# Peptides against a protein of PDB entry 4LZF: the designs that were tried, part 20

Target 1, 155 residues: chain A of PDB entry 4LZF
Amino acid sequence: GGRLVVFPNGTRKELSADGQTVKVMFFNGDVKHTMPDQRVIYYYAEAQTTHITYPDGMEVLQFPNNQTEKHFPDGRKEITFPDQTVKTLHPDGREESVLTDGTIIQLNPDGSKVIQFNTGQREIHTADFKRREYPDGTVKTVYSDGRQETQYPTG

## One batch from the design tools (peptide)

Design b1_p18_1_s2 (made by RFdiffusion4, then SolubleMPNN; from b1_p18_1, 12 letters changed)
Fold by OpenDDE base, seed 4:
Structure b1_p18_1_s2 (fold): chain B 155 residues (1-155), chain A 18 residues (1-18)
Amino acid sequence: as target 1 above (155 residues)
Amino acid sequence: LPSEEELKQRLAENEAAA
């Protein structure tokens, strides 16, 4: 049979008969659940936040506002915001946001920014210029000094 | 939102008290 351990502080520990599942219900309402697959599910009662850790190093945070954060073993972090925007933070410092409309915003470690619009247009921001690339091949650049340049497609 | 540090600290406190 399973085991139930009740601590003086009110914390309760439930062990399954097979020993594969452990549920700790802390005195403050927090819950720690160790599963047979070795993932650990921790629920923070006051914060209403769920934190799942996996044996491979993956971590998942689920917040009460519907935000979810995934921390990958490779150091990548993926944040799904309440509005369902997905932001990925890469170990190299690159950040990518995918908006619900399909727009992709990339922030590069060098400070440049690339917006891939859902229309197929692409905008590149650097310290020196803002460049708009159009699906037809037209490229319009506005330089930091105010100069503008248009490059027309061939054909 | 709670910080990861706050959450981890709370967990550590819980486990230390058990």
Scores: peptide ipSAE 0.205, ipTM 0.820, DockQ to the pose 0.825
Fold by OpenDDE base, seed 1:
Structure b1_p18_1_s2 (fold): chain B 155 residues (1-155), chain A 18 residues (1-18)
Amino acid sequence: as target 1 above (155 residues)
Amino acid sequence: LPSEEELKQRLAENEAAA
């Protein structure tokens, strides 16, 4: 059969009969559950936060506001916000946000920003200019010195 | 939201007490 260990501080440890499942109920209400697939589920009672760790190094945080964070073993972090926006932080410092309308916002390590609109337009922000690219091939650039340039598509 | 560091600290405290 299974076993129950009760510690002097009130922490309780339950072991399944097969030894594949271990549940620790800490004195403060937190819970650590080790599963047969070797994932570990932590529940922080006060924060109402669930933290799952996987054998491959993946970690998943689930917050009470419905935000979810995935920490990949390659160093990438993916945040799903309550509004369902998904933000990916890459190990090289690049950040990408995918909005619910399909807009993609990329922040590059050099400080430049690229917005890919769901309409097919793209806007590029650098230290020197803001550039709007249109699906028809038109490109409008506003430079930091106030100069504006329009590049028309080849007809 | 609690920081990852805060959660890890709490876990460490729990493990030390168990």
Scores: peptide ipSAE 0.201, ipTM 0.817, DockQ to the pose 0.823
Fold by OpenDDE base, seed 3:
Structure b1_p18_1_s2 (fold): chain B 155 residues (1-155), chain A 18 residues (1-18)
Amino acid sequence: as target 1 above (155 residues)
Amino acid sequence: LPSEEELKQRLAENEAAA
């Protein structure tokens, strides 16, 4: 059968008969589950936070405010905020936020920023200018020196 | 929200005491 080990500090360790499942109930209320698929589930009682680690290096954090963080083996991080905005941090330093309305905000390693509006408009921010691109092909640019330029669509 | 460092430290303490 299974085994139960009780430590002097009150920590309890339960082992399944097949040895595939291990449950540790720590003296402070935290819990650690090791599953047959080798994922490990940590529950921190005071923080009410769940932390899952996978054998491939994937990690998932679930916070009590409904924020979820995924840490991918390639170094990418994906944060789902309580408002359901999804922010991805890429290993190259690029950040992308996808809003619930479909707007995409990109922060690039070179310092530029691109906003893809759900209307099809795009706004590009660089050190030298702020540019608005419209679906009809019109482009409006405000340069850092105060100049403004409008390019009208052809045809 | 708890920091990752705090969570890791708590885990280490738990495992050291077991």
Scores: peptide ipSAE 0.203, ipTM 0.821, DockQ to the pose 0.791
Fold by OpenDDE base, seed 2:
Structure b1_p18_1_s2 (fold): chain B 155 residues (1-155), chain A 18 residues (1-18)
Amino acid sequence: as target 1 above (155 residues)
Amino acid sequence: LPSEEELKQRLAENEAAA
């Protein structure tokens, strides 16, 4: 049969008969589940936050405001914001945000920024220029020195 | 939102007390 251990501080530990499932109900209301697949589900009562850890090193945080964070073993972090924007932080410092309308915002380690609009336009920001690329092939560049250049589509 | 470090610390304290 299962076991129930009650600690003097009020913490309770429930063990399944096979020992593969462990539920700890801490004195402060927090709950920790160790599952047969070795994932650990921790609920922080005060923060109303769920934290799941997986054997491969994956971690998932679920916050009460509907924000979700995934921490991958390779160091990548994926944040789903309450507005459903998804931001990915890469180990090399690159960040990518995907908006609900399909717009993609990329921040590169060198400080450059690329916006891929859902309209098909693309905007590139570098130390030297800001460039807007249009679906028809037109490219407008404003350089840091104030020079402006328009390149018209070929063909 | 609570920091990850705060949450980890809370977990560590919970486990140390049990």
Scores: peptide ipSAE 0.199, ipTM 0.816, DockQ to the pose 0.771

Design b1_p18_1_s3 (made by RFdiffusion4, then SolubleMPNN; from b1_p18_1, 11 letters changed)
Fold by OpenDDE base, seed 3:
Structure b1_p18_1_s3 (fold): chain B 155 residues (1-155), chain A 18 residues (1-18)
Amino acid sequence: as target 1 above (155 residues)
Amino acid sequence: MPTLEELKERERKNEAEA
C-alpha cells in the first residue's frame, strides 16, 4: 500500500502505506528518513556521517571515527570522543571534560582551570596562583610572585 | 571532516533538485 516516486534526476522517495515513514534516496547516495516520531535521520554518503534532528531542536552527529556530538537546543554541546572522554561546552564558555578514569577538567571563561582528580585532590589554576587541595584539608598554594603557602587542616 | 554547515548545505542542494 506504499508509494514509490522516482524523480527525473534519479532521486527516489518511498512512502509507507500510512504516510508516517518517508525514505528519500537522493541521486548522490545520501539518504533521508522521516520517522513517525518526527525525527529526521540524514545520512551523508560522502562523509559517512549520520545526522539526527529531533522536533525539540536537538541534533546528534555520528562520525565515522566513532565520535558523537550532541547539540542541545540551549546551545550546549556534548562531544563523546573515540576514547570515550566526554567534553561539554556550555553557552557561557565553560568547558568540562570527564576522562574515563573519573578525572574532571573544567576550563572557565576567565581562563582559570580546575582539575578534580579521581584521588580526591583538586588543583586550581588562576592567573595569580596554582593551588592543590588535599582530601585531609591541606592546601598548598604557589603564587605568581613566587610566594608559597601551606595551610594545614584543623586538628 | 566536514563542518555542520557544509553538511546542511549538501542536504539543501539535494532537496532543491527534487
Scores: peptide ipSAE 0.375, ipTM 0.892, DockQ to the pose 0.770
Fold by OpenDDE base, seed 5:
Structure b1_p18_1_s3 (fold): chain B 155 residues (1-155), chain A 18 residues (1-18)
Amino acid sequence: as target 1 above (155 residues)
Amino acid sequence: MPTLEELKERERKNEAEA
């Protein structure tokens, strides 16, 4: 059979008979599960937050407001917000947001911004211009000096 | 909402007390 260890502070440790699962119920209500696949599931009672740590260094946080955060070993972070928007933060400083309507917003390390609309249009913002690309191949650019240029598709 | 660092610190304290 399994084992139960009760510590003087009230913490309880349950070990499975096969020794592959360990459940620690801490004195403050937190719970830690060590699973056979070596993932560790920690529940923070006060925050009502679940933290999963994987052997490869991946970490997943599940918050009570339905927000989920994934912390990848390479330093990338992926946040799924309660509204189901997904935001990815890359180690190089690039950020990407995917909205539920299909719009994709990219913030680049150089300060430029790219919006990929669900209509197929794309808008590019730089220090020098704002550019709108249309599905038919038309490109309209408004430069910082006020000049406007339309590039028509060929063919 | 607590930060990951705050949560990890809480975990560390729990483990240290056990």
Scores: peptide ipSAE 0.374, ipTM 0.891, DockQ to the pose 0.822
Fold by OpenDDE base, seed 1:
Structure b1_p18_1_s3 (fold): chain B 155 residues (1-155), chain A 18 residues (1-18)
Amino acid sequence: as target 1 above (155 residues)
Amino acid sequence: MPTLEELKERERKNEAEA
């Protein structure tokens, strides 16, 4: 059968008979599960947060407000917010947010921003201009010096 | 919300006291 170890501080450790599953119930209410697939599931009682660590280095945080964070081994982070917006933070500093309506907001390391609207319009922000691109090929640009330019579609 | 580092530190403390 399995084993139960009770420590003087009140922590309890349960080991399965096959030794493949370990459950530690800490004195403060935290719980740690080591699973046969080598993932570790830690529950933080005070924060009501679940932290899953995978053997490949992947980490997943599940918060009580329904926010989920994935920390990839390559340094990328993916946050799913309670409103179901998904934000990806890349190691190079690039950030991308995908809204529930399909809008994509990209923040680039060079400081530029690109918004791909669900209407098919795209807005580009750089140090030199703000540009709106329309599905029909029309492009409206407002330059930093105040100039405005409209580029009409061909054909 | 607690940071990942704070959570990991809590885990470390629990394991150290066991």
Scores: peptide ipSAE 0.378, ipTM 0.892, DockQ to the pose 0.804
Fold by OpenDDE base, seed 2:
Structure b1_p18_1_s3 (fold): chain B 155 residues (1-155), chain A 18 residues (1-18)
Amino acid sequence: as target 1 above (155 residues)
Amino acid sequence: MPTLEELKERERKNEAEA
């Protein structure tokens, strides 16, 4: 059968008969589950946060405000915000946010920013200019010196 | 919200005391 170990500090450890499932209920209310698939699920009672570690190195955090964070073994981090915006942080420093309306915001390591609007318009921000690209091929650029250029589509 | 490191430290502490 299973085993229950009760420690002097109040921590309780439940072991399944096969030893494949372990549940630790810590004295402070935290709970740790070790699963047969080697996932470890830790619940932090005070923070009301769940932390899942996978054998491949993946980590998932679930916060009480409905935010979820995934930490990938390659160093990538994916944050799903309560509003369901998804932000990806890449190891190279690039950040990408996908809004619920389909808008994509990219922050590049060089400091440039690209917004791909759901309308098909694209806006590029650099140190030297802001550029708006329209679906019809029109491109409007405002340079840092105040100069403005409009490039009209050909044909 | 607590950082992941803070949470991991709490876990380590709990495990060390058990």
Scores: peptide ipSAE 0.362, ipTM 0.888, DockQ to the pose 0.812

Design b1_p18_1_s4 (made by RFdiffusion4, then SolubleMPNN; from b1_p18_1, 10 letters changed)
Fold by OpenDDE base, seed 4:
Structure b1_p18_1_s4 (fold): chain B 155 residues (1-155), chain A 18 residues (1-18)
Amino acid sequence: as target 1 above (155 residues)
Amino acid sequence: LPTEEELLERERKTEAEA
């Protein structure tokens, strides 16, 4: 059979019969589950947040506002916002946001920004210019000096 | 929202008191 340990401070520890599952209900309302697969699930009662750690180093945070954060072993972080926007933070400093409408926003380590609109338009922001690429092949560039250039499609 | 650091610190404290 399983075991229940009750500590003087009110913390309770439940052990499965095989000892593979451990549930600790802390005096402050926090809960820690250690699972047979070595996954650890910690619930922060005050924050109403769940933190899952995996033996491979992956971590998942689930916030009460429906935001989720995934921390991958490679150092990548993926944030799913309440509006279902997904932001990925890469170890190299690149950030990518995928909006619900299909728009993709990339922030590059060099400070450049690329927006791939759901319309097929692409906008590129650099220190030197802002460029809009259109599906028809038209490219409009506004340079930092105020100069504007339009490149028309070949055809 | 709480930061990961705040949450981890809470966990650490809670476990240490447990």
Scores: peptide ipSAE 0.295, ipTM 0.873, DockQ to the pose 0.966
Fold by OpenDDE base, seed 5:
Structure b1_p18_1_s4 (fold): chain B 155 residues (1-155), chain A 18 residues (1-18)
Amino acid sequence: as target 1 above (155 residues)
Amino acid sequence: LPTEEELLERERKTEAEA
């Protein structure tokens, strides 16, 4: 069978019979599971947060408000908010938010912003202009100097 | 919400005291 070790401080360590699963119940209520697949699941009792570390370097945080954060080995982070918005932070500084209505908001490292609306319209913000692209191919641009241009689709 | 750094520090301390 498995083994149970009880330490003087109240920490308890459970080892599976095969030795591949280890559960440590710390004196402060924290729990650490080492799994056969080498993932480590740490539960922070006070924060009510679960932290999963994978052998490839991926990490997952699960917060009590249903927010989930994934930290990828390449430095990318993916945050799923309680409202189910998903925000991705890329190592190059690009950020992308996918809203529940299908709207996608992209913040680029150069400071530009792109909004892909669920209607099929796209809005591009740069230092020089604000541009709206319509599903029919019409493009409206408002330049920083106040000039406005409409480009019509060629039929 | 706690930061990742705060959580990792807590883990480290808890493990060191166990």
Scores: peptide ipSAE 0.290, ipTM 0.871, DockQ to the pose 0.970
Fold by OpenDDE base, seed 3:
Structure b1_p18_1_s4 (fold): chain B 155 residues (1-155), chain A 18 residues (1-18)
Amino acid sequence: as target 1 above (155 residues)
Amino acid sequence: LPTEEELLERERKTEAEA
């Protein structure tokens, strides 16, 4: 059978019969589960936040506002916002946001920005220009010096 | 939202008092 340990401060520790599952209910309302797969689930009672740690170094935070954050062992972070936008922060400093309408926004470490619209148009922002690419192959560029250029599709 | 540092410190303190 399982085992229950009750500490003088009110903390309770439940062990499964095989000892592979441990549940600690702390005196402050926090709860820690250690699972057979070595996943650790910590619930912060005051913050109403769940923190899951995996043996490979993966971490998942679940916030009470329905935001979820994944922290990957390689340093990448993935944030799912309450509006279901997904933002990925890459170790190289690149950021990517995927909106619910399918628009993708990329922020590059050099300060450039790329927007891939759900219409198939793409917009590129650099220090030197703003460029719009159209599905038909037309490209319109406005340079920082005020010059404008239109490149027409071949065909 | 709490910071990761605040959460980790809370966990550490709670476990130390158990």
Scores: peptide ipSAE 0.289, ipTM 0.874, DockQ to the pose 0.927
Fold by OpenDDE base, seed 2:
Structure b1_p18_1_s4 (fold): chain B 155 residues (1-155), chain A 18 residues (1-18)
Amino acid sequence: as target 1 above (155 residues)
Amino acid sequence: LPTEEELLERERKTEAEA
């Protein structure tokens, strides 16, 4: 059968009959679950935060404000903010934010920025220019020196 | 919000005291 161990400090350990599930209720209110699939779920009572560790190295943090962070084995991090914006941090230093309206904001390691608007317009920011691409094929570039260039669609 | 490092350190300490 299952086992319950109660320690002098108030920590309690519950073992399933097969030993595949372990629940530790720590004296401070923290809770650790070890699951049959080797997933470890740790609940930080004071922080009201859940930390899930998977055997493949993936980690998930769930914060009390509804922010969720996923840490992938490849070093990528994905943050879902309370407003449901999703920000991805890539190992190469690229950052991508997907807004709830469908706008995508990309920050590149070279300092360039790309905004894909939900309207289909795209804006590219580099050290040398800002460029706006329109769905009709029009491209407007404003260079750092103030020069402006418009490329019209072929039609 | 606490950092992952802070949380992991808390876990380590809690487990060590248990």
Scores: peptide ipSAE 0.292, ipTM 0.873, DockQ to the pose 0.964

Design b1_p18_2 (made by RFdiffusion4)
Fold by OpenDDE base, seed 2:
Structure b1_p18_2 (fold): chain B 155 residues (1-155), chain A 18 residues (1-18)
Amino acid sequence: as target 1 above (155 residues)
Amino acid sequence: WTKEQLLAHRATTEAEAF
């Protein structure tokens, strides 16, 4: 059968009969589940946060405000905010935010920014210009010197 | 709480647990 060990400090350790599941209820209210698939589920009582670690190095944090963070083995981080915006931080420094309306905002390591609007318009920000691309093929560029250029679609 | 803070807290908890 399973086993329950109770420590003097109040920590409790439950072992399944097969030994494949271990539940530790710590003295401070934290809880740790070690699962047969080697997933470890840790609950931080004070922070009210759940932290899952997977054997492949994947980690998932679930915060009490409904924010979720995924930490990938390659160093990528994906944050789902309470409003369901998803922000991805890439190891190369690129950041991407996907808004609930479908707008995508990319911040590049060089400081350039690309906004893909849900309307099909795209805006590109660089050190030298801001450029708006329209679905009809029109491109409007405002350069840092104030010069403006419009490129009209052909046809 | 950051991940790092949580992990540090957990390390202390686990060290004191038994």
Scores: peptide ipSAE 0.548, ipTM 0.942, DockQ to the pose 0.909
Fold by OpenDDE base, seed 1:
Structure b1_p18_2 (fold): chain B 155 residues (1-155), chain A 18 residues (1-18)
Amino acid sequence: as target 1 above (155 residues)
Amino acid sequence: WTKEQLLAHRATTEAEAF
């Protein structure tokens, strides 16, 4: 059968009969599950947060406010906010947010910003201009020097 | 709580557990 070890501080350690599953119930209410597939599920009692660590280095944090964070082995981080917006932070410094309405906001390492609206319009922000691209091919640009340009589609 | 705060908290808990 399994084993139960109770420590003087109140920590309890349960081992499965096959030794493949270990459950530690810490004195402070934290809980650690080591699973047969080598993932480790840690529950932080005070923070009410679940932290899953996978053997490949993937980590998943589940917060009590319904926020989820995925920490990928390549250094990428993906945050699903309570409102279901998904934000990806890339190792190169690029950030991308996908809103629930389908709008995509990209922040580039060079400081440029691209907004892809759910309407099909796109807005590009650079050091030199702000540009709005329309689905019909019209492009409106406001340059940093104040000049404005409209490029009309070819019909 | 940040990941770093959680990990620090966990480290102390695990160190004191046994």
Scores: peptide ipSAE 0.553, ipTM 0.943, DockQ to the pose 0.918
Fold by OpenDDE base, seed 3:
Structure b1_p18_2 (fold): chain B 155 residues (1-155), chain A 18 residues (1-18)
Amino acid sequence: as target 1 above (155 residues)
Amino acid sequence: WTKEQLLAHRATTEAEAF
């Protein structure tokens, strides 16, 4: 059968009969589960946060405010905010946010920004211009020097 | 809590557990 070890400080260690599952209930209320698939599920009692680590280096943090963070082995980070906006931070410095209305906001390492609106319009911000692209193919550009340009669709 | 703070807290807890 399984085993239970109780330490003088109040820490408890439970082992399954096959030894594949280990549960440690620490003296401070933290809990650590080591699973047969080698996932480690750690609960921080004071922070009320769950931290899952996977053998491939993936980490998942679940915070008490309903925010979830995924930390990928390649350095990418994905944050699901309480409002269900999803923000991805890439190792190259690029950031992407997907809003609940379908709008996508991209921040590029060079400081440029691209907004893909749920209406099908797209807006591009650079150091040199602000550009609006319309679904019909019309493109309106306002340059930093004050020049304005309209490119009409072909057809 | 930041990830770094959580990890530091965990390290202390695990070191004192047994």
Scores: peptide ipSAE 0.553, ipTM 0.943, DockQ to the pose 0.922
Fold by OpenDDE base, seed 5:
Structure b1_p18_2 (fold): chain B 155 residues (1-155), chain A 18 residues (1-18)
Amino acid sequence: as target 1 above (155 residues)
Amino acid sequence: WTKEQLLAHRATTEAEAF
């Protein structure tokens, strides 16, 4: 059978019979599960947050407000907000947000911004211009000097 | 709670557990 160790401070340690699973119930209400696949599931009692760490360095945080954060070994972070918006933070400084309506917002390290609308239109913001690309191939550009250009589709 | 705050809290908990 398994083993149960009870410490004077109230911490409890449960060992499975096969020795592959360890469950620690800490004195403060935190819980740590070490699984056979070497993932560690930690529950923070005060924060009501679950934190999973994987052997490859992947981490997943599940917050009580239904927010989920994935922390990748390469430094990338993916945040799923309570409203189901997904934001990805890349180690190069790029940020991408996918909204529930299908809109995608990209912030680039150079300060440029790209919005992919759910209508198929795309808007590009740079220091020099704002550009709107339409599904029919029309492109409208407003330059910082006030000049406006329209490029019409060919064919 | 941030990840860093959680990890700091956990470190204390684990250090005092046994």
Scores: peptide ipSAE 0.549, ipTM 0.942, DockQ to the pose 0.919

Design b1_p18_2_s1 (made by RFdiffusion4, then SolubleMPNN; from b1_p18_2, 13 letters changed)
Fold by OpenDDE base, seed 2:
Structure b1_p18_2_s1 (fold): chain B 155 residues (1-155), chain A 18 residues (1-18)
Amino acid sequence: as target 1 above (155 residues)
Amino acid sequence: VTREELLEREKKNLEEEV
């Protein structure tokens, strides 16, 4: 049969008969589940946050405001905000946000920024210029010195 | 609450379990 261990501090540990499932109810209200697939589900009672750790090193945090953070073994982080915007932080420092309207915002380690609008327009920000690319092939560039250049589509 | 704070809380609880 299963076992129940009660510690002097009030922590309770429930072990399944097969030993594959362990539930720890800590004295401070936190709860830890160890699952047969080796996932560990930890609930922080005070923060009302769930932390899942996977055998491959993946971690998932679920916050009470509906924000979810995934921490990948390769160092990448993926944040799903309450509004369902998804932000990916790459180990190289690149950040990418995908908005619910389909707009993609990329922040590069060199400080450049690329916005892919849902309209098909693309905007590139560098230290030297801002460039707007239009679906028809028109490209407008505003340089840091105030010069403006328009490149018209071919054909 | 930061991830680090949560992990530290978890660590303390686990230390009490051992």
Scores: peptide ipSAE 0.304, ipTM 0.867, DockQ to the pose 0.678
Fold by OpenDDE base, seed 5:
Structure b1_p18_2_s1 (fold): chain B 155 residues (1-155), chain A 18 residues (1-18)
Amino acid sequence: as target 1 above (155 residues)
Amino acid sequence: VTREELLEREKKNLEEEV
């Protein structure tokens, strides 16, 4: 059968009969589950937050406001916001946000910004220019010196 | 509540488990 260990501080530890599942109920209300697949599920009672750690080093945080954060072993972080926007932070400093309407916003380590609109238009921001690319192949560029150029599609 | 605060809380509980 399973085992129950009760500590003097009120913490309780339940071990399954097969020894593959361990549940610790801490005196402060937190709960830790060690699962057969070696994932650890920790519940923070006061914060109402779930933290899952995987054997490969991946971590998942689930907040009570429906925000989810994934921490990958390579240092990448993925945040799913309550509005279902997904933001990825890369170890190199690049950030990418995918909006619910399909718009993608990329912030590059060099400070440049790229917006891929759901309409197929693309906007590129650099220190030197702002460029709009249109689905028909037209490209409009406004340079920092005030010069404007339009490149027309070839066809 | 920050991730760091949560991890500190977890760490404290784990230390008390032993």
Scores: peptide ipSAE 0.301, ipTM 0.865, DockQ to the pose 0.690
Fold by OpenDDE base, seed 4:
Structure b1_p18_2_s1 (fold): chain B 155 residues (1-155), chain A 18 residues (1-18)
Amino acid sequence: as target 1 above (155 residues)
Amino acid sequence: VTREELLEREKKNLEEEV
């Protein structure tokens, strides 16, 4: 009940009987599936990469090295690396990486960097200083001029 | 391989389909 179209270049298009699924097998080995839910699954044969596009503008790339990239309609990008680190790139320029050990690394648009360690320590990098905050409330700052300051907790 | 390169490849294939 379906339909097969064969193009002169060797590309083949298969249409399901219900017309809800379309499979295109390109002459270069790439494959495109249009699904009933209107998502498009494209397989790049040479790169061995899968690209899924959704009607809302969401895109997902799955690379052969197990890296996954999600491109959200709002411009946010989320990368899951092979080591399962997740990096989010925000439209405002902020970047956040969540490591498997729970460490969070934030790169801010102003150039500052914040590391929230899994130990509860936090490190803040700015143009003017590098600061380490400890769970007990101790704060150690190394300023750009080389001076160091320790702030002890109150209480 | 960059996303852009992949998209360009896809675009070319789609053009061949038309």
Scores: peptide ipSAE 0.308, ipTM 0.867, DockQ to the pose 0.695
Fold by OpenDDE base, seed 3:
Structure b1_p18_2_s1 (fold): chain B 155 residues (1-155), chain A 18 residues (1-18)
Amino acid sequence: as target 1 above (155 residues)
Amino acid sequence: VTREELLEREKKNLEEEV
């Protein structure tokens, strides 16, 4: 059968009969589950937050406001916000946000910004210009020096 | 509550388990 260990501080440890599942109920209300697949599920009682750690180093945090954070072994972080926007932070400093309407916003380490609209238009922001690219091939550029240029598609 | 604070709490609980 299973085993129950009760520690003097009030912590309780439950071991399954097969030894594959361990549940620790800490004296402060936190709960730790070690699963047969070696994932560890930790519940922080006061913060009402769940922290899952995987054997490969993946971590998932689930917050009470419905925000989820994934920490990948390669250093990438993915945040799913309550509004279902997904933001990815890359190890190189690049950030990408995918909005619910399909718009993608990219922030580059050099400070440039690229917006891929759901309409197929793309906008590029650099230190030197703002550029709008249209699906028909038209490109409009506003330079920092005040010049404006329109490039028309070859037809 | 920061991630670091949560991890420190977990660490403290683990130390008291042993």
Scores: peptide ipSAE 0.308, ipTM 0.869, DockQ to the pose 0.658

